# Ledger of designs, part 65: peptides against a protein of PDB entry 8PQO

Target 1, 252 residues: chain A of PDB entry 8PQO
Amino acid sequence: VLLKEYRVILPVSVDEYQVGQLYSVAEASKNETGGGEGVEVLVNEPYEKDGEKGQYTHKIYHLQSKVPTFVRMLAPEGALNIHEKAWNAYPYCRTVITNEYMKEDFLIKIETWHKPDLGTQENVHKLEPEAWKHVEAVYIDIADRSQVLSKDYKAEEDPAKFKSIKTGRGPLGPNWKQELVNQKDCPYMCAYKLVTVKFKWWGLQNKVENFIHKQERRLFTNFHRQLFCWLDKWVDLTMDDIRRMEEETKRQ

## One batch from the design tools (peptide; made by RFdiffusion4, then SolubleMPNN)

Design b1_p14_3_s2 (from b1_p14_3, 4 letters changed)
Fold by OpenDDE base, seed 3:
Structure b1_p14_3_s2 (fold): chain B 252 residues (1-252), chain A 14 residues (1-14)
Amino acid sequence: as target 1 above (252 residues)
Amino acid sequence: SSAFDNLLSYLLAK
């Protein structure tokens, strides 16, 4: 098991982020083809448990059409089905990813708290001390180009070059996070993303767990760079506007 | 909520 807490600081408020996150996911889905193929939504309903109230979703991603024929032919039953269970109680979210074939030997859990701070809180997910001491805190700087793979880099999605016309935020210089403290008119937040990865196959555990974390970090970095650079597209939208956009995208 | 409430959809769409 490998635990890392990714801390993503953004020059937006917690309330703004709720809109921006949903917009960016929907927008990315429109820009790419085949993303919705093989996705089965089993459950999509509100939930209430232990004072937590939000939306619960259970999806299955069928990857049979996404792998080469020889892989599909050799894959055991259930090996190409990924289950995603998500509890969205913003500003708290939890996602659990499992595989039918691997069962308890495979787990990706992503728990996120969105807080109006600069990533300074320790153990925001309230882990036991013994567990918390094994968590590596990883800071993601969306303005740091060195954290972006060359193949992922786009100038129009570079926070160091983007200037928001509607809000005046950006571009983000090398010391933008430190400068935020002195900018009273610029809100900020941190997404604390605790990622738990378990891959219990002897000889492959460390390699696969580290690989998955590398992919998650890459995902979080690229996503939040887009989120910020798309600020002018979503900052004036309401949640109702977002939901309408999502429904339109789902029908395509 | 919609099917776009989490980042996995974003990842698989790319």
Scores: peptide ipSAE 0.131, ipTM 0.805, DockQ to the pose 0.126
Fold by OpenDDE base, seed 5:
Structure b1_p14_3_s2 (fold): chain B 252 residues (1-252), chain A 14 residues (1-14)
Amino acid sequence: as target 1 above (252 residues)
Amino acid sequence: SSAFDNLLSYLLAK
């Protein structure tokens, strides 16, 4: 098991982020070929549990068409079916990924708190002290180009170059986080993403767990760079606007 | 086609 808490600081409010996240997910998914192919939605309903109230979704991703032919031919039954259970109670979110074949030997859990701070809270997910000792805190700086792979870099998605016309935010210089404290009119938040990865196959545990974390970090970095650089596209949208967009997209 | 509503769904779609 490998646990890391990714802390993503953004010059947006918690309320703004709710809109921006949904917009950016929708926008980014449009750019991917085969989006939604092999996805089965089993459950999509409201839930209430332990004072947490939100939307619960259960999806199955059938990856048979997403892997090479030789992998598909060799894969045992259920190995290419991924279950995603998600609890969206913004500003708290939880996602659990499992596999039918691996059962308890495979788990990806992502728990996110969105807080109006600069990533200074320790153990925001309230883990036991012994468990918290094993969590690596990883700060993602969306303005740091060195954290971006060359193949992923796009100038139009560079927070160090972007200037929001609607809000006046950006570009983000090397000390943008420190300077943000002095900018009373600029909101800020941190997404605390506790990522738990478990892959209990002898000889492959560390390799796969580290690989998954590497991909998650890459995703979080690129996504939030996009989210910020698309600020002018979503900052004036309401949650009702987003819901309408989602419904329209689902009908396609 | 259904839209993705979270980051992980987006990752799995790639």
Scores: peptide ipSAE 0.132, ipTM 0.799, DockQ to the pose 0.152; fails the geometry check
Fold by OpenDDE base, seed 1:
Structure b1_p14_3_s2 (fold): chain B 252 residues (1-252), chain A 14 residues (1-14)
Amino acid sequence: as target 1 above (252 residues)
Amino acid sequence: SSAFDNLLSYLLAK
């Protein structure tokens, strides 16, 4: 088991982020061919648990069309079906990813708190001390070019170059986080993403767990760079606007 | 919230 807490600091408010996140997910899905292909929504309903109220979703991602033919032919039954259970009670969210074939030998859990701070809270997910001491805190700086793979880099998605016309935020210089404290009119938040990865196959545990974390970090980095650089596209959107985009994306 | 509230959908859409 490998646990890391990714802390993504953004010059947006927690409330803004809710819109921006949904927009960015929808936008990214639209920009990709077959964004909804192979996704089966089993459950999408409100839930209430321990005072937490939100939306529960259970999806199956059928990856058969996303792998080479020879992989599909050799894959055991259920190996290419990924189950995602998500509890979205923004500003808290929990996602659990499992695989039918691997069963308990594979788990990805992503728990996120969105807080109006600069990533300074320790153990925001309230882990037991023994567990918390094994969590690596990883700060993602969306303005740091060195954290972005060359193949992922786009100038139009570079927070160090982007300036929001609508809000005046950006570009983000090397010390942008420290400078935020002096900008009373600029909101900020941190997404605390506790990622738990389990892969219990002997000999491959560390490699696969680290690989998955690498992919998650890459995802979080790229996504939030996009989210910020798309600020002018979503900052004035309402939730109704977002829902329309989601419905449109679903139909494609 | 909706079915698009998570980043995995974003990832797998690519």
Scores: peptide ipSAE 0.127, ipTM 0.801, DockQ to the pose 0.122
Fold by OpenDDE base, seed 2:
Structure b1_p14_3_s2 (fold): chain B 252 residues (1-252), chain A 14 residues (1-14)
Amino acid sequence: as target 1 above (252 residues)
Amino acid sequence: SSAFDNLLSYLLAK
């Protein structure tokens, strides 16, 4: 088991982020070929549990079309079906990813708190001390070019170059986080993403767990760079506007 | 919230 807490600091408010996140997911899905392809939504309903109210989703990602033919042919039954159960009670979210074949031997859990701070809270997910001491805190700096793979880099999605016309935010210089504290008119937040990865397979555990974390970090980095650089596209949108976009994206 | 508010969908869309 490998635990890391990714802390993504953004010059947006927690309330703004809710819109921006939804927009960016929808927009990214439209911009990429096969957005939603191979995704089966089994459940999408409100839930209430232990005082937590939100939306529960159960999706199956069928990866058969996403892997080479020889992998598909050799894959055991259920090995290419990924189940995602998500509890979205923004500003708290929890996602549990499992695989039909691996069962208890595979788990990706992503628990996110969105807080109006600069990523300074320790153990925001309230883990036991014994568990918390094994968690690596990883800061993602969306302005740091060195954290972006060359193949992922796009100039139009570079926070160090982007200037929001509507809000005046950006570009984000090397010391943007420190300077943000002195900018009273600029909101900020941190997404605390506790990622638990378990891949219990002899000889592959550490490699796969680290690989998954690497991919998650890559995903978080690229996504939030887009989210910020698309600020002018979503900052004035309402939730109703977002819902309309989601429906349109779903039809693609 | 919606069924399209998670990052896994983003990952698989790429």
Scores: peptide ipSAE 0.128, ipTM 0.803, DockQ to the pose 0.122

Design b1_p14_3_s3 (from b1_p14_3, 4 letters changed)
Fold by OpenDDE base, seed 4:
Structure b1_p14_3_s3 (fold): chain B 252 residues (1-252), chain A 14 residues (1-14)
Amino acid sequence: as target 1 above (252 residues)
Amino acid sequence: SKAFDNLLSKLLSK
């Protein structure tokens, strides 16, 4: 098991982020060919549990069409079916990813708290001390180009170059986080993303767990760079606007 | 296209 807490600081408010996140997801989806091919939505309903109220989703990702034929032929039954269960109670979210074949031997859990701070809270997910001491805190700086793979880099998605016309935020220089503290008019938040990865196959555990974390970090980095650089596109949108956009996208 | 709202959807799109 490998645990890391990714802390993504953004010059947006928690409330703004809710809009921006949904917009960015929808926008990214529009740009992808094939869309949700192979995605089966089993459940999509509101939930309330232990004071937590939000939306619960259960999706199955059928990857049979996404892998080469020889992989599909060699893959055990259920190996290419990924289950995603998500509890979205913004500003808290939890996602659990499992595989039919590996069962308890495979787990990806992503728990996210969105807090109006600069990533200074320790153990925001309230782990037991023994567990928390094994968590690596990883700060993602969306302005740091060195954290971006060359193949992922786009100038139009570079926070170090972007300036929001509507808000005046950006570009984000090397010391943007420090400068942010002194800017009363600029909101900020941190997404605390605790990622738990378990891959209990002897000889492959560390390799796969580290690989998954690498991909998650890459995803978080690129996504939040986009989110910020698209600020002018979503900052004036309401949640109702976002919902309409989502519905329109789903119909395509 | 289909809207993706969950993390895995984002991951698979990349």
Scores: peptide ipSAE 0.029, ipTM 0.715, DockQ to the pose 0.143; fails the geometry check
Fold by OpenDDE base, seed 1:
Structure b1_p14_3_s3 (fold): chain B 252 residues (1-252), chain A 14 residues (1-14)
Amino acid sequence: as target 1 above (252 residues)
Amino acid sequence: SKAFDNLLSKLLSK
């Protein structure tokens, strides 16, 4: 088991982020050709549990078409089906990813708290002390070019170059987080993403767990760079606007 | 096309 808490600081409010996140997800999906193939939505309903009230989704990702033919032919039943269960009770979210074949031997859990701070809270997910001491805190700096792979880099998605016309935020210099304290009119938040990865196959545990974390970090970095650089596109949108956009996307 | 609202969807869309 490998646990890391990724802390993403953003010059947006928690309320703004809710809109921005949904917009950016929708926008990213539109930009991907062939997206949605092999995705089955089993459940999409409101839930209430342990004081949480939000939306529950259960999706299955069928990977049969995403792997080589020989892999598909050799794969055991259920091995190429990935289940994603998500509880969205913003500002808290939880996603659990499992596989039918591996059962308890494979788990990716992502728990996110969105807080109006600069990533200074310790153990925001309230883990037991014994568990928390094994969690590595990883700060993602969206302005740091060195954290972005060259193949992922786009100038129009570079927070160090972007200037929001509508809000005046950006560009983000090397010390932008420290400078936020002096900018009374600029809101800020931190997304605390606790990622738990389990892969219990002998000889491959560390390799696979680290690989998955690497991919998650990459995703978080790129996504939030986009979110910020698309600020002018979503900052004036309402949740109703987002819902309308989602419905329009579903029709395509 | 469908909108992806979950992290796995974003990851697997590529």
Scores: peptide ipSAE 0.029, ipTM 0.714, DockQ to the pose 0.137; fails the geometry check
Fold by OpenDDE base, seed 2:
Structure b1_p14_3_s3 (fold): chain B 252 residues (1-252), chain A 14 residues (1-14)
Amino acid sequence: as target 1 above (252 residues)
Amino acid sequence: SKAFDNLLSKLLSK
């Protein structure tokens, strides 16, 4: 098991982020080739449990069409079916990813708290001390180009170049986080993403767990760079606007 | 196209 807490600091408010996240997800989905293909939505309903109230989704990702034929033919039954269960009670979110074949030997859990701070809180997910001591805190700086793979880099999605016309935020220089503290008119937040990865397979555990973390970090980095650089596209939208957009997109 | 709002959806959209 490999645990890391990714802390993504953004010059947006927690309330703004809720809109921006949904917008950016929708936008990214539109840009995806074959978006929605192989995705089965089993459940999408409100939930209430232990004082937590939000939206629960259960999706199955059928990867048969996403892998080479020889992999598909050699894959054990259920090995290419990935289940994603998500509890969205913003500002708290939890996602659990499992595989039918691996069962308890495979787990990706993403627990996110969105807080109006600069990533300074320790153990926001309230882990036991024994567990917390094994968690690596990883700060993602969306302005740091060195954290972006060359193949992922786009100038139009570079926070170090982008300036929001509507808000005046950006560009983000090397010390933008420190400077943000002195900018009273600029909101900020941190997404604390505790990522738990378990891949129990002899000889491959560490390699796969580290690989998954690398991919998650890559995802978080690119996504939040986009989210910020698309600020002018979503900052004036309301949650109702987003919901309407999502409904319209689902019909396409 | 179908809208994705979950982690794996984001991962696969890359």
Scores: peptide ipSAE 0.027, ipTM 0.710, DockQ to the pose 0.140; fails the geometry check
Fold by OpenDDE base, seed 5:
Structure b1_p14_3_s3 (fold): chain B 252 residues (1-252), chain A 14 residues (1-14)
Amino acid sequence: as target 1 above (252 residues)
Amino acid sequence: SKAFDNLLSKLLSK
């Protein structure tokens, strides 16, 4: 098991981020060719548990058509079925990814708290001290080009170049986080993303767990760079606007 | 059907 807490600081408010996140997810989905193939939605309903209230979704991703033929031929029954369970109780979110074949030997869990701070809170997810001491805190700086793979880099998604016309935010210089403290008119937040990865196969555990973390970090970095650079596209939208957009997309 | 709202959906869209 490998745990890391990714802390993504953004020059947006917690309330703004709720809209921006949903918009950016929708936008990313539009960019996916062949999107939705092999996706089965089992559950999509409101939930309330232990004081947590939000939306629960359970999806199955059937990956048979998305893997090479030799992988499909060699894959055991259920090995290419990925379950995603998500609890969206913003500002708290949880996603659990499992596999039918691996069962308890495979887990990706992502728990996110969105807080109006600069990533200074320790153990925001309230882990036991013994567990927390094994969590690596990883700061993602959306303005740091060195954290972006060359193949992922796009100038139009570079926070160091982007300036929001609607809000005046950006571009984000090398010391933008320090300067943000002195900018009373600019809101800020941190997404605390606790990522738990378990791949309990002898000989491959560390390699696969580290690989998955690398991919998650890459995803978080690119996604939040996009989210910020798309600020002018979503900052004036309301949650009702987003819901309408989602409904329209579902009908297509 | 093409709308993805969760993390795995984000990952697969890359």
Scores: peptide ipSAE 0.029, ipTM 0.712, DockQ to the pose 0.144

Design b1_p14_3_s4 (from b1_p14_3, 7 letters changed)
Fold by OpenDDE base, seed 4:
Structure b1_p14_3_s4 (fold): chain B 252 residues (1-252), chain A 14 residues (1-14)
Amino acid sequence: as target 1 above (252 residues)
Amino acid sequence: SKAFQDLLSRLLSK
């Protein structure tokens, strides 16, 4: 098991982020051809648990048609079905990813708290002390180009170049986080993303777990760079606007 | 955010 807490600081408010997140997810999905293929939604309902209220979703991603034929032929039954269970109680979110074939031997859990701070809280997910000792804190700086793979880099998604016309935020210089505390008019938040990766195959555990974390970090980095650079596209939208957009998309 | 959905979407786009 490999645990890391990714802390993403953004010059947006927690409330703004809720809109921006939904917008950016939708936008990113549109940019990916075939992203919705093979997705089965089993459950989509409200939930209440331990005082937590939100929306619960259970989706299955069927990868059979998305892998080479030889992989499909060699893959055990259920190996290419990925289950995603998500509890969205913003500002808290939890996602659990499992595989039918590997069962308890495979787990990806992503728990996120969105807090109006600069990533200064320790153990925001309230892990036991012994467990918290094993968590690596990883800070993602969306303005740091060195954290972005060359193949992922787009100038239009570079926070170091972007200037928001509507808000005046950006571009983000190398000391933007330090400067943020002195800018009373600029909101900020941190997304604390605790990622738990479990891959219990002897000889491959560390390799796969590290690989998954690498991909998650890459995803978080790129996503939040996009989110910020798309600020002018979503900052004036309300949650109702987002809901309408989602409904319109579903009807298409 | 919604990172794994994006990751899976990318995997599905292959």
Scores: peptide ipSAE 0.037, ipTM 0.727, DockQ to the pose 0.130
Fold by OpenDDE base, seed 5:
Structure b1_p14_3_s4 (fold): chain B 252 residues (1-252), chain A 14 residues (1-14)
Amino acid sequence: as target 1 above (252 residues)
Amino acid sequence: SKAFQDLLSRLLSK
């Protein structure tokens, strides 16, 4: 098992982020081909547990058509079905990814707290001390180009070049986080993303677990760079606006 | 967040 807590600091408020995240997911999805292909939604309903209220979703990703033929032919039953269970109670969210074949031997869990701070809280997910000491904290700086793969880099999605016309935020220089502390009119937040990866297969555990973390970090980095650079597109939207956009997407 | 969950789901569906 490999645990890392990714801390993404953004010059937006927790409330703004809720809108921006939904917008950015929708926008990014439009840029991808085959959206929703092979996805089965089993459950999509409200939930309430221990005072936590939110939306629960259970989706199955059928990967049979997404892998080479030889993989499909050799894959055991259930090996190409990925289950995603998600509890969305913003500002808290939890996602659990499992596989039918691997069962308890495979797990990706992503737990996120969105806090109005600069990533200074320790153990925000309230792990036991023994578990917390094994968690590596990883800071993602959306302005740091060195954290972005060359193949992923786009100038129009570079926070170091972008300036929001509507808010005046950006561009983000090398010391943007420290400057933000003294900028009382600019909100900020941190997304604390605790990622737990388990791949229990002798000889491959560390390799696969590290690989998955690398992919998650890449995803988080690119997504939040987009989110910030698209600020002028979503900052004036309300949650109702987002819901309307979602409905329009469903009709298409 | 749900948004990230959806994004991850789309990536997995590719």
Scores: peptide ipSAE 0.073, ipTM 0.761, DockQ to the pose 0.138; fails the geometry check
Fold by OpenDDE base, seed 2:
Structure b1_p14_3_s4 (fold): chain B 252 residues (1-252), chain A 14 residues (1-14)
Amino acid sequence: as target 1 above (252 residues)
Amino acid sequence: SKAFQDLLSRLLSK
């Protein structure tokens, strides 16, 4: 098991982020043609549990058509079905990813708290001390180009170059986080993303767990760079606007 | 960020 808490600081408010996140997901989905292929939505309903109220989704990602034929033919039953259960009770979110074949030997859990701070809270997910001591805190700096793969880099998605016309935020210089503390008119938040990866397969555990974390970090980095650089596109949108956009995206 | 959904979406799109 490999646990890391990714802390993504953004010059947006928690409330703004809710809109921006949904917009960016929808926008990214539009940009990724065929992204919905092989996705089965089993459940999509509101839930209320232990004071937590939000939306619950259960999706199955069928990878059979996405892998080479020989892999599909050799894959054990259920090995190419990925289950995603998500509890979205913003500002708290939880996603649990499992595989039918590996069962308890495979788990990706992503728990996110969105807090109006600069990533200074320790153990925001309230883990036991024994578990927390094994968690690596990883700060993602969306302005740090060195954290972005060259193949992922786009100038139009570079927070160090972008300036929001509508809000005046940006560009984000090397010390933007420190400067943000002194900018009383600029909201800020941190997404605390606790990622738990378990892959119990002899000889492959560490490799796969680290690989998954690497991919998650890459995804978080690119996504939030986009989110910020698309600020002018979503900052004035309402939740109703977002819902319409999501519906349009689902049709594609 | 719905990171894994995006990850899977990107993987599935390829």
Scores: peptide ipSAE 0.033, ipTM 0.716, DockQ to the pose 0.130
Fold by OpenDDE base, seed 3:
Structure b1_p14_3_s4 (fold): chain B 252 residues (1-252), chain A 14 residues (1-14)
Amino acid sequence: as target 1 above (252 residues)
Amino acid sequence: SKAFQDLLSRLLSK
């Protein structure tokens, strides 16, 4: 098991982020192929537990049509089905990813708290001390080009170059986080993303767990760079606007 | 495709 807490600081408010996140997910999906194909929604309903109220979703990603024929023919039953269970109670969210074939031997859990701070809270997910000491805190700086793979880099998605016309935010210089403290009119937040990865296969555990974390970090970095650079596109949208956009994207 | 994998990753990380 490998745990890392990714802390993404953004020059937006927690309330703004709710809109921006949904917009960016929908927008990014439009730019990709194979959107909703092979996705089965089993459950989509409101939930209440432990004082937490939100939306619960259970989706299955069927990968049979996404792998070569020989892989499909040799794959054990359930091996090509990925289950995603998500509890969205913004500003808190939890996603659990499992596989039917691997059962207890495979787990990806992503728990996110969105807080109006600069990533200074320790153990925001309230882990036991013994567990917390094994968590590596990883700060993602969306303005740091060195954290972006060359093949992922796009100038139009570079926070160090972007200037928001509607808000006046950006571009983000090397010391933007420190300067943010002195900017009274600029809100800020941190997404605390605790990622738990378990891949219990002998000889492959460390390699696969580290690989998954690298992919998650890459995803978080690129996504939030996009989110910020698309600020002028979503900052004036309502939640109703976002919901309509998301539905349209899912149909494609 | 790589594009599909990236999309899947984004969906899973919500």
Scores: peptide ipSAE 0.024, ipTM 0.675, DockQ to the pose 0.462

